# Peptides against a protein of PDB entry 3V4O: the designs that were tried, part 64

Target 1, 234 residues: chain A of PDB entry 3V4O
Amino acid sequence: DQPLAKDKVALLIGNMNYREHPKLKAPLVDVYELTNLLRQLDFKVVSLLDLTEYEMRNAVDEFLLLLDKGVYGLLYYAGHGYENFGNSFMVPVDAPNPYRSENCLCVQNILKLMQEKETGLNVFLLDMCRKRNDYDDTIPILDALKVTANIVFGYATCQGAEAFEIQHSGLANGIFMKFLKDRLLEDKKITVLLDEVAEDMGKCHLTKGKQALEIRSSLSEKRALTDPIQGTEY

## One batch from the design tools (peptide; aimed at target 1 A26 H80)

Design b2_p29_8_s3 (made by RFdiffusion4, then SolubleMPNN; from b2_p29_8, 11 letters changed)
Fold by OpenDDE base, seed 2:
Structure b2_p29_8_s3 (fold): chain B 234 residues (1-234), chain A 29 residues (1-29)
Amino acid sequence: as target 1 above (234 residues)
Amino acid sequence: SEIEKYLKEKLEELKNDPLQPYSPLLPPK
């Protein structure tokens, strides 16, 4: 009953050099480290940094073209963001101040498109703020998601909370990545893995009471990032 | 691939930029 992936594809986006918003540091290192880890897991990884809205949309489109039935799709985002009405919005580097939904990419909309590809697993790792954007009063009308039971969200922060960086030896990791990288290669159900990451984060005196991982999932199968690709000897 | 090429270009751009100072992720204010 070993789950198999038809293929594994990941899109990693790290936005740091915002034009109209505070610049970030951690996404550079985080994307790099996550790229290396996911490649060890036999993911086909597309990593991109500092994307404009146009570039982000194109990247997502290209990512979706790589998805198909049974494919494991992973989207990682590190950058500015917000959450309105349960919808997560990734902020491109050229987003205006204030940004609105029309300037951003809705994660749930991407999920819908991924579901249309009949993927085997949809993982979203979102290292972004989840506070409400009071400057965006638009309520997006999203189509109802399919009940695919293959969805995992790893939010670096709780709803309404902020994400932070930890600098050490001149380099900075996002708090989320600091703990995620230690567990990512473990052969465990992805939700279990993330739960352990959450515990690690909670035990750290630097992050306790400051930042907490939230896991939101509808995953009925014991899917792991370590699952072998169908037809391979891995 | 084209997207990989794009990656390399983006990475090269960032290599020439100094690391940004610590900044928490913040929503618009």
Scores: peptide ipSAE 0.040, ipTM 0.515, DockQ to the pose 0.071
OpenDDE base, seeds 1, 3, 4, 5: peptide ipSAE 0.026, 0.017, 0.023, 0.021; ipTM 0.471, 0.461, 0.488, 0.495; seeds 1, 3, 4 fail the geometry check

Design b2_p29_8_s4 (made by RFdiffusion4, then SolubleMPNN; from b2_p29_8, 14 letters changed)
Fold by OpenDDE base, seed 2:
Structure b2_p29_8_s4 (fold): chain B 234 residues (1-234), chain A 29 residues (1-29)
Amino acid sequence: as target 1 above (234 residues)
Amino acid sequence: SEIDEYLEKKLKERENDPLQSFSPLLPPK
């Protein structure tokens, strides 16, 4: 029995031109490439670059409005970030230096809101560092998540580690996107697809011992990004 | 400022690294 999506919606955020932090290069190309690929998969894609805190919060709110029961939701983020106590924080371009949780967007909070929409699939692709931010001593008290068994996290790097970009032929790409783009269109369960990406990334000598893909999932159904949308022929 | 000089130094070091980290540069403690 082929799983069906009610709809497929993706929000892609690439932050590069930070005001108080080092500028990045890869998010520009990575967002464009991922946008093209996801549109081929019939995702409705909103791609945004260099968002302030206010703009990021608004983008997430608008994204959530497009989610509903059975909808596939995908959030991609490339930029500065950190992870404290298991919570992932995306850093807006206008974040101060140092930044704290009140300046950033918590991914787990977004997940909670997505669960309330009763989505069919929640995919997070986070191309950011996962190092501890010692300037943020806040321990967030988050509401308990529901057991929806439809969650997939693709972390570009391991817990406590860094994500990197590399320049090839004049173009800078994130290491994660470098390998993800080659397999994203494959008709495979999303966790299987990401596992293959992890193996491909593992063969890169430059990042061996420095960056490795981590897959964290609670996915009880064979859901793929290629799953057809209900009411449409695929 | 001293902090600015520190950050500038770290930025220059990153420019010479073929692998650019997505990690921010925070002020020294």
Scores: peptide ipSAE 0.277, ipTM 0.746, DockQ to the pose 0.727
OpenDDE base, seeds 1, 3, 4, 5: peptide ipSAE 0.285, 0.271, 0.274, 0.276; ipTM 0.764, 0.734, 0.746, 0.750; seed 1 fails the geometry check

## One batch from the design tools (peptide; aimed at target 1 D30 C129 A163 H168)

Design b2_p30_1 (made by RFdiffusion4)
Pose (drawn by RFdiffusion4):
Structure b2_p30_1 (pose): chain A 234 residues (1-234), chain P 30 residues (1-30)
Amino acid sequence: as target 1 above (234 residues)
Amino acid sequence: SSSSSSSSSSSSSSSSSSSSYSDSKKLTPR
């Protein structure tokens, strides 16, 4: 009755040195921090910075190859992003200005590929803005996803809004990781854990009225990032 | 010479602390 994971795998991407878009600072420290915390939770973690589109597609293919039946899969992205018609896109460092969906990675397409591997848990922590891209002409018409009841999204901000880091950030985490890092080791269902992070972030004066954590979840089973890996000793 | 070096070091530390404080109240979108 203790939920188990076949394995725990994560892909972490922090993009900062944009060629044609404002540069960011905090993704480095955010990625460094989550890498450490997830390693403490026995995840196998690939952590990468300043990825071009090509490198981002390759990184996600490698991550998909590590996924199989019953595996917990987690993706964390810190950098520029946007959201059109409910679909979230991650923007690589080589994105032109302006850019469209073909220059970016669609998170929903990644989730579809993860479900094909029959993962036991799918977690997306998207630490990026979610405003429209006016230059993105295209429409989704993506296939409906299977009902796997094991998907959790932890968006650093609401749809049509911005996510933030501290100006001239230096050593500071961005807003989402500032609060996520204090809770991630808790032995609680990931949905509940993210909800406590949403409450902690609500006390932050800098972001009142402009950034709030949004949790979207269909996870029915009580799964946690601290769940033991099957066949190891707990 | 030692007093002038100490004053210059204190002024630089104060300027750096004031700049860090001012920036801590500002946000950069991702």

Design b2_p30_1_s1 (made by RFdiffusion4, then SolubleMPNN; from b2_p30_1, 25 letters changed)
Fold by OpenDDE base, seed 3:
Structure b2_p30_1_s1 (fold): chain B 234 residues (1-234), chain A 30 residues (1-30)
Amino acid sequence: as target 1 above (234 residues)
Amino acid sequence: EKKEKEEEERRRREEEEERRRENSKKLQAR
């Protein structure tokens, strides 16, 4: 039997016009292309650019209100980020230099709140760096996650490494989105789809030895982004 | 003939390394 979603909801955030950090270019294109693809997959998509800390927190709160039992939730982030002690932090455009965890949004805290909604699937696509922030020594005490077996992380890069975008005079994607967009519509288990993206990205001579896709999952069912919404006759 | 093949392989490796260096300058970290 094919798994069914009660609904499918995505929040896409692209931060590029930082006040105190280097400006990015690709998040605009990455969010736009991913929005169009997820809409073809019948996701309800909220796409936002250049969010302050306050706006990012509000966007996450509104996203969580759309989640319920059996709903598929997808969070995509493109921008500056870091990883401390296995915790991923998204950096708002108004973050100070240097930034700390108190200025940023912790992805693992969002995951905890998604689990409380009894979602059918939780997908995180983190198109940011995973380097240690040496200016932040805070060890967050996170509550233990529940065993829900419905979690997938697609990291654009490996632990301690950087995620890149192509410097082009025209519109160009980040490295992760360049390969993800070609596979995203395939009717495959999401972890299998991401593994194929990892192989495609691994053939890229530009980022060989600098960026590699990492998949972290606890997914006990064959769930895909193509799964139909309950009550829809296809 | 063996020396010519070794020199051609060395030249190919040098061109590949130079291409990698040039391509690295076209990347921005996030």
Scores: peptide ipSAE 0.459, ipTM 0.805, DockQ to the pose 0.323; fails the geometry check
OpenDDE base, seeds 1, 2, 4, 5: peptide ipSAE 0.442, 0.447, 0.440, 0.446; ipTM 0.796, 0.797, 0.789, 0.795; seeds 1, 2, 4, 5 fail the geometry check

Design b2_p30_1_s2 (made by RFdiffusion4, then SolubleMPNN; from b2_p30_1, 25 letters changed)
Fold by OpenDDE base, seed 3:
Order: sequence, then C-alpha cells, then structure tokens
Structure b2_p30_1_s2 (fold): chain B 234 residues (1-234), chain A 30 residues (1-30)
Amino acid sequence: as target 1 above (234 residues)
Amino acid sequence: DKEKKEREKEELEKEKKKKEEENSKKLQAR
C-alpha cells in the first residue's frame, strides 16, 4: 500500500535583487521551472521572488497555515545563504552587509514549526551556499525537534561549500536545478530521487570539486513527491 | 562516410567543450 498525502503544499522563494549583496539571475528560472514541475505533481505552489525579511517571514507564516496533519510540505529556496553550526540561514534581499542571524530566516526553526503541524513529509531544497558567516557569532538556541522520521534535506552543496549558477545574458538554471528538474517527476522515494540527482550533478565538469549535493534525511517510509493525495480518485 | 561522421562528432565535442569552458568562467556563487 503506497503512502498517501493529505495534501501537498510548496513554498518556493527565489531571491536575486539584493540591495547590499551581489545580484543573482538563475533563481527566477529555477523557481519558474520548479513551479511547473511541482504543479504537475499536484502540489499547491506559492512562488515568490525578491522577498524582504518581513515578506519572507510572512510567506513562511502563510505557508505554515496551509500545513496540517499528513500534509506534504516542501520549501525551496534559491538565493544567498549561509550555515553556522549546522543551522541554515536564508538571506532576504534587504539584508544588511554584513548580515547576521537576526536578519535572516533559520530553516531549522521553520522545520520545528512544521513538526507542530504534524505534517506527513517535510522536504527542504536549499539552493544556497553553506559557508560559515564569520560576521555572525550567534549560537542559536533552537527548540528540540520531535522524532517524526519524515524529514528530507536536499542541499545544493556540501557543508562549508558554495552553490553556483551561471551568469550570462540568457536564461539558465542554477547547477542544482539543472539536474533536479530532469528527475523530479520520477516515481521514487524522495531520498532515492535526490541520490540520483547527486550522481548526475557529480558528472558536471563545471562544478567538480566545488559543489556536491548533500542529502540529510530521517525518512522511515517510502514517501515520494508523486504520492497521491488522499480522497482523490486516480 | 564513417570518417565524415567522426569529424562531425569531434567538432561537436570541441564546441561543447568550448561552451563548457565559457560557462565555467561565468560561475557565480550564491
């Protein structure tokens, strides 16, 4: 018997036009393509670009309101980011230079809130750098996570490394999305799917030795993005 | 013509390599 989702909800954020940091280009394309793919998978998708801190916090709050028991929640972020002490921080477009944790959104805090909703699956696709921010000495005290065994992190890069995009006049994906998009519709356990994406990305000559996909998961069930929604006739 | 096909393949591979090298110079970290 295949797992069923109560519903499937995704929040996609692409930040490009930073005020105090280098501008990006690919998040526009990445969010657009991922939106189309997730809609084919019957996700309810909210896609937003160039969010301030206030707007990002509001978007997350609205996303959380759509989550409930058994709902699949997916958060995708493309933009500037950093990782301190295992905590991932998404950088809003109005973040100061240098930015600190109080200016950014902590992904692990979002996960904690998702767990309170008793979601069926929590997927984070973080298409950002994971370098240490030396200007932020804050050690976050996070609330203890529950043991829900329904968590998947797909990091576009490994710990301490960078995630890349190609800067040119035309439309191009980030490196992670370039490979993710080719497999996202496959009916496979999400961790297996991401592992295949990791292998494909590993063949990319542009980013060999610079970027590698990392999967962090505690997923005790064979859950896939293709899982049907409960109460729908297929 | 097998030789012609091989030359066409080699030229395609050279063009791909050139494009990859050009793209590599345009990598931007997020």
Scores: peptide ipSAE 0.467, ipTM 0.820, DockQ to the pose 0.412; fails the geometry check
OpenDDE base, seeds 1, 2, 4, 5: peptide ipSAE 0.449, 0.463, 0.463, 0.454; ipTM 0.807, 0.811, 0.818, 0.804; seeds 1, 2, 4, 5 fail the geometry check

Design b2_p30_1_s3 (made by RFdiffusion4, then SolubleMPNN; from b2_p30_1, 24 letters changed)
Fold by OpenDDE base, seed 3:
Structure b2_p30_1_s3 (fold): chain B 234 residues (1-234), chain A 30 residues (1-30)
Amino acid sequence: as target 1 above (234 residues)
Amino acid sequence: EEKKKKEEEEKKKKEEEEKKKENSKKLQPR
C-alpha cells in the first residue's frame, strides 16, 4: 500500500537582505521555484522572505500549528547558516555580526517540536553553509529526540563546507535548488530522489570539490513528496 | 560539405563561448 499523508504542509524561508552580513540573491528564486513545485505536489505552502528573528520564530510556530498526526512537514531554508556540534542554525536577516545561537533558529529544536506532533514525515532542506561558527561555543542542550523513523535531512553541502549560489547579473538558483527542481516532482522515495539530485550536483564542474549534497535519514517507510493526501479522491 | 563543416565549427565555437561564460561565473557562499 502506498503511504498516505493526512495533509502536506511546507514552510519555505529565503533570507537574502542581511543587515550585518553579505547579501544573497538566489534565495528569492529558490523559494519561488520550490513554492510552485510543492504546490503541484498538493502541499500547503507558506513562503516567506527576509525574516527577522522574531518573524522566523513566529513563522515556525505557525507552521507547527498546522502539523498533526500523519501530516507531512517540509521545512526549506535558504540563507546564511552554520553548524556547531551537529546542530544546524538558520540566521535571521537582523542577526548581529558575529551571530550566536541565541540570535538564530536551531533546526534540531524544530525537529523535536515536529516529533511531538506525531507527523508522518519530517523533511528538512537546508540550503545554507555548514561551517562551524567559532564565535559561538554554546553547546545546545538538546532534549533526546524520539525514535520516529520519519526524518530526512537534505543538506545542500557537507559538514564543515559551504553552500553556494552563482553570482550572475540575472536571476539564478543556488546550486542545490538548480538540481533539486529538476527531480522534485518524481514519484520516488524522498531519500532516493535526493540521492539522484546528489549525483546530478556531483557532475557540476563549478562546485566539484567545494559543495556536495549530504543526506541524513531515518526513514523506515517508502514515503514520497508525491504521496496522496488521505480522503482526497484523486 | 563545406557549408556543413562551417555550421559545425560555428556551433562548436558557440558552445565553447557558452562554456567560457559559465566558467567565468563567480560563486558566492551562503
Scores: peptide ipSAE 0.457, ipTM 0.796, DockQ to the pose 0.390; fails the geometry check
OpenDDE base, seeds 1, 2, 4, 5: peptide ipSAE 0.418, 0.448, 0.427, 0.418; ipTM 0.772, 0.787, 0.779, 0.776; seeds 1, 2, 4, 5 fail the geometry check

Design b2_p30_1_s4 (made by RFdiffusion4, then SolubleMPNN; from b2_p30_1, 25 letters changed)
Fold by OpenDDE base, seed 1:
Structure b2_p30_1_s4 (fold): chain B 234 residues (1-234), chain A 30 residues (1-30)
Amino acid sequence: as target 1 above (234 residues)
Amino acid sequence: MEEEEKKKEEEEKKKLEELKKELSKKLQAR
């Protein structure tokens, strides 16, 4: 029997126009294309661009409220970020330079909150840098994902050089989205799908040895983004 | 071609900004 989602909700955040940091371009196109794809998968999609810290926190909070038992959730972020001691942070557009953890959103904290929602599936995709921030000395407590949390976490690193090489045209996708969009609509277990995306990235001459997709999963069930919503059974 | 791409980018940006405003309002209304 095909698994059913109670509902499908997605929050997409793309930060580009930073006040105190280099501006980005890829998130614009990536969020747009991902929005269209997820809508084809019957997700209720909220797409937001250039969020301040306050706006990002509110958006994430609202998204978390949408997560409930059996719900399929997808959170996507594209923008600046950093990673310190296993903790990843999403950088709002109004973050100071240098930014610190108090100015940013902690990914692990969000994941922790997600695992408590008893979701049918929760996908968190990050397309941001994983560089260390020497100005942040925060030592977070990293809790392992619960085995039953059905969370899939994808972390794609976008290094500026390769992003530039692929972005030959003004409307080119980021590297991660370039490969993700080709497979996102496939009826496959999400971990398999993402693994294939990772393989594609690894085979590409532009990204081989330079960029990788890290996948962490607590998914114990066969779940796909293509799974139908309850009540819409074919 | 570059001008056309730029125009397209601007149009998409405008569209997304409008969507942002709309969706932001919806989020805040909850």
Scores: peptide ipSAE 0.026, ipTM 0.527, DockQ to the pose 0.030
OpenDDE base, seeds 2, 3, 4, 5: peptide ipSAE 0.050, 0.025, 0.034, 0.092; ipTM 0.566, 0.582, 0.500, 0.574; seeds 2, 4, 5 fail the geometry check

Design b2_p30_2 (made by RFdiffusion4)
Pose (drawn by RFdiffusion4):
Structure b2_p30_2 (pose): chain A 234 residues (1-234), chain P 30 residues (1-30)
Amino acid sequence: as target 1 above (234 residues)
Amino acid sequence: RVEIDMSEQSPEEQEKHEERLKELEELEEE
């Protein structure tokens, strides 16, 4: 009755040095922090910075190859992003200005590929803005996803809104990771854990009225990032 | 994700930001 994971795998990407868009600072420290925390939780973690579109697609293919039945899969992205018609896109460092959906990675398409591997848990922590891209002409009409009841999204901000880091950040985490890092080791269902992070973030004066954590979850089973890996000793 | 524009913040938060930048400059000098 203790939920188990066949394996725990994560892919972390932090994009900062944009060629044609404002540069960011905090993704480096955000990725460094989450890598350490997830390693403490026995995840196999691939952590990468400043990825072009080509490198981002390769990184996600490698991550998909590590996924199989019952595996917990986690994707964390810190950098520029946007959201059109409910679909979230991650923007690579080589994105032109303006850019369209073809220059970017669609998170929903990644989730579809993860479900095909029959993962036991799918977690997306998207630490990026979620405003519309006016230059993105295209429409989704993506297939409906299977009802796997094991999907959790922890958006650093609400749809049509911005996610933030501290100006001239230096050593400071961005807002989402500032609060996520203090809770991630808790032995609680990931949905509940993210809800506590949403409450902590609500006390932050800098972001009142402009950034709030949004949890979207269909996870029915009580799964946690601290769940033991099957066949190891707990 | 974007940086918070600290010039649009309360005077207290602007002061804290300036103090933080001075501390970072001192660390770079060490």

Design b2_p30_2_s1 (made by RFdiffusion4, then SolubleMPNN; from b2_p30_2, 12 letters changed)
Fold by OpenDDE base, seed 4:
Structure b2_p30_2_s1 (fold): chain B 234 residues (1-234), chain A 30 residues (1-30)
Amino acid sequence: as target 1 above (234 residues)
Amino acid sequence: MVEIDVSKLSEEEQEKWKKRLEELEKLLKE
């Protein structure tokens, strides 16, 4: 007997064309690939590119409206970001330089809101840098999370490190997505799956010593992205 | 994310990533 999802919803955000920061290219392809994969997993996928702060907040709000008790929620972000005091911040394309927390979306805040929806699984795949933003001295005070034991963070890189993309001839691919795509469809507990991705990525000589996948989870059940949706036949 | 220019890599690595990116191009055109 495997866990069932009431539904499966994913929000994918890829920010590339930053106004005040270096432009990226990988999110375009990465979001596209992940969209196709998640659809094969019967996720309802909303994929958005180059979102302003306002648009990102709206997208998250709409995403949250699709969440309910037992629903699997997956948030993927590719773009610029930073991490201060354990809090991950996604940077909108219209963020100023330097950006501050008030200009960005805090992932942990989104998680809190997801918990309020009593989701069955909360997965965050963050393909962003996790360096400290020295220009933001704000110490965030976040409300304590509930003990739901259904949380999985897949960080493209470890704390304090950078996430990379490879660019050539106008195209780019994120290192994280390169390895994630090969295993994402496997019927395995999501943490186990990500652990295997981590090992695969660890064999990449290009990013060895520079980028390492980090898994942070509190998942007490064997939940997988392949878990069937309740009431559906496969 | 931070950009890595493949031109700064070894020839072997460049070829590997070039192939990967070409595959992605095909994917995007589908």
Scores: peptide ipSAE 0.298, ipTM 0.789, DockQ to the pose 0.467
OpenDDE base, seeds 1, 2, 3, 5: peptide ipSAE 0.279, 0.266, 0.281, 0.265; ipTM 0.763, 0.760, 0.766, 0.756; seed 5 fails the geometry check

Design b2_p30_2_s2 (made by RFdiffusion4, then SolubleMPNN; from b2_p30_2, 12 letters changed)
Fold by OpenDDE base, seed 2:
Structure b2_p30_2_s2 (fold): chain B 234 residues (1-234), chain A 30 residues (1-30)
Amino acid sequence: as target 1 above (234 residues)
Amino acid sequence: MVEIDVSKLSKEEQEEWKKRLEELEKLLEE
């Protein structure tokens, strides 16, 4: 009864050098570290840094082309972001100030497109702030999502809160990645794995009361990132 | 993401994160 993936594909995006917004540093290390871990899990990983809106949209399009029935898709994003009306928006490095939804990529729209590919698993790891963008009052009209029961969201922070990074001597590390990296290779259902990460992060005094991992999932099968690829024995 | 002001952290916490970042730096150099 071991779940199988037809393939495993991940797109990692880290935005740091924003033109009109505060620069970040943690995405560099976080993307690198996550890349190495996912490769150990036999993911085909595309890692990109400092993407413009145009580049981000192209990257997502290319990512979607790699998805197909039964494929595990993982999208990781580290950078600036916001959440309006339950929709998560990733902010490109060339986004204006203030940015609006038309300048950003909506994660839920990406999810919709992933569902159309009939993927076996859709994992979103979003290391970004989830505060409301008061400069964007547009209510997005989104198409209804299909009931696929294969969706997992790992938010680095809870709704309305901020995600943090620690900087020292020119380097930085995200709080979320610090704890995620220790559990990511475990052979556990992805929701269980993230729950453990949440507990670990909850013990961190630095972000207590400021940042808490939130898990949202509709996953009816025991899918793990360690699941073998069809046709391959491990 | 937003940066945490490390200067407001305890010495122990600062040292912990310092070590973590140093390890990551070495990893990036490989």
Scores: peptide ipSAE 0.232, ipTM 0.762, DockQ to the pose 0.427
OpenDDE base, seeds 1, 3, 4, 5: peptide ipSAE 0.202, 0.231, 0.232, 0.203; ipTM 0.736, 0.749, 0.771, 0.734

Design b2_p30_2_s3 (made by RFdiffusion4, then SolubleMPNN; from b2_p30_2, 9 letters changed)
Fold by OpenDDE base, seed 4:
Structure b2_p30_2_s3 (fold): chain B 234 residues (1-234), chain A 30 residues (1-30)
Amino acid sequence: as target 1 above (234 residues)
Amino acid sequence: MVEIDVSELSEEEQEKWKERLKELEKLLKE
């Protein structure tokens, strides 16, 4: 008997056209590719590109409204970001230079809100840099998380490191997505799946010593993205 | 993320990534 999802909902955000920061290219394709994959997994997918702070916050709010008890929630973000004191911050396209936490969306805060929805699974796939933002000296005080044992973070890179995209002739692909796509549809516990992705990415000479997938999880059940939705036939 | 131009890679890696990007280009055209 495998776990069942009440529903499966994903929010994909790709920020590229930053106003005050270097522009990116990969999020366009990566969001598109991931959208197709998640739809094959019967996720209800909302994909958005180039969101301002206001739009990002609204998107997250709407995403949260779709979450409920037992629902699988997946948040994917591709763009600029940083990590301070273990907290991940997604940078909106209209963020100032330099940006601060008040200009960005804290992933851990979103997680807290997801926990309040009593979700069955919370997956974060963060394709962003995780370097310290020296221009933000704010020490975030976050509410304590509940012990739900249903949390999985897939970081495109390790703490303090950068995530990369490879571009040619105006088209780019994130390294994380390059490897994630090959395994995402596998019927495996999500942490096991990501571990395999990590190994695949580890074989890439380009990322050696520069980018490494990190998995942070508290997942006590064998939950997979392939888990069927309750009341549905496959 | 940080952008890296394919030209910054080794010749072997360039070919691999160019192929990947071609695949993606096809995907976007579907």
Scores: peptide ipSAE 0.431, ipTM 0.886, DockQ to the pose 0.447
OpenDDE base, seeds 1, 2, 3, 5: peptide ipSAE 0.334, 0.292, 0.346, 0.300; ipTM 0.840, 0.815, 0.844, 0.814

Design b2_p30_2_s4 (made by RFdiffusion4, then SolubleMPNN; from b2_p30_2, 14 letters changed)
Fold by OpenDDE base, seed 5:
Structure b2_p30_2_s4 (fold): chain B 234 residues (1-234), chain A 30 residues (1-30)
Amino acid sequence: as target 1 above (234 residues)
Amino acid sequence: MVEIDVSKLSPEEQEKWKKYQEELKKLAEL
């Protein structure tokens, strides 16, 4: 049977204008591009830019309120970030330098909360660096994740590596989004779709050996972003 | 994310990215 989503909700966050860190430009364009694409897929999309820690936490909380049993949830983040001990941390624009985990939002914690909502699908698209933050020696103790078999991570870069943006003539493009946008509307299992994006990205000579898409998933069903919403006839 | 300055790339690569960015700009203006 065709998989059905109870609803489809996406939170897109693009942080660029950091107070104590290098400013970025690509998140603006990338968030915009992804917003338009996801809306074509009938996602309810909340797109936010340049969020402080407080604002990010509030945005996530509001996002979680929209999730429920069978809902497809997608979280996209573009900005600065790091990964410690397998945990991804999104950096708010007001994060201090150096930032620590207490200043940032842990993606895995968000995942845990999403699982509590009994979502139908949890997709994380993280366009951030995944290098170790040596200034944060905190070992997070996270709650064990449930076995929901509906989780997909699309990391713009592999563990320990950086994610890149290309800036030219005042406009910047994320490498990840450049390739993702070409396939996002395809009616394919999300992991298959991302795998194809990975192959496309792999052909980019500018980032060979520097950035590679990593897919981490536990998805037991053939779920796609194109899956129709329950009760909706087209 | 880390910035790659296109101005430091080859002219050929710069042109490729310029075209792509122009496309994105047009889309953003719609």
Scores: peptide ipSAE 0.241, ipTM 0.738, DockQ to the pose 0.434
OpenDDE base, seeds 1, 2, 3, 4: peptide ipSAE 0.250, 0.197, 0.223, 0.228; ipTM 0.742, 0.649, 0.693, 0.718; seeds 1, 2 fail the geometry check

Design b2_p30_3 (made by RFdiffusion4)
Pose (drawn by RFdiffusion4):
Structure b2_p30_3 (pose): chain A 234 residues (1-234), chain P 30 residues (1-30)
Amino acid sequence: as target 1 above (234 residues)
Amino acid sequence: SSLSSSLSSLSSSLSSYFSEKLQSRDSELS
């Protein structure tokens, strides 16, 4: 009755040195921090910075190859992003200005590929803005996803809103990771854990009225990032 | 007078720089 994971795998991307868009600073320290915490939780973690579109697609293909039945899969992205019609896109460092959906990675398409591997848990922590891209002409009409009841999204901000890091950030984490890092080791269902992070973030004066954590979850089973890996000793 | 005005401008610039503010992770498209 203890939920188990066949394996625990994560892909972390932090994009900062944009060629044609404002540069960011905190993704480096955000990725460094989450890498350490997830390693403490026995995840196999690939952590990468400043990825072009080509490198981002390759990184996600490698991550998909590590996924199989019952595996917990986690994707963390810190950098520029946008959301059109409910679909979230991650923007690579080589994105032109303006850019469209073909220059970016659609998170929903990644989730579809993860479900095809029959993963036991799918977690997306998207630490990016979610405003519309006015230059993105295109429409989704993506296939409906299977009802796997194991999907959790932890958006650093609400739809149509911005996610933040501290100006001239130096050593400071961005807002989402500042609060996520203090809770991630808790032995609680990931949905509940993210809810406590949402409450902690609500106390932050800098972001009142402009950034709030959004949890979207269909996870029915009580699965946690601390769940033991099957066949190891707990 | 000129020296005091330059030092006041420098102090104002340093205070603005080290003041905590938010940086958006928005793409700020042209």

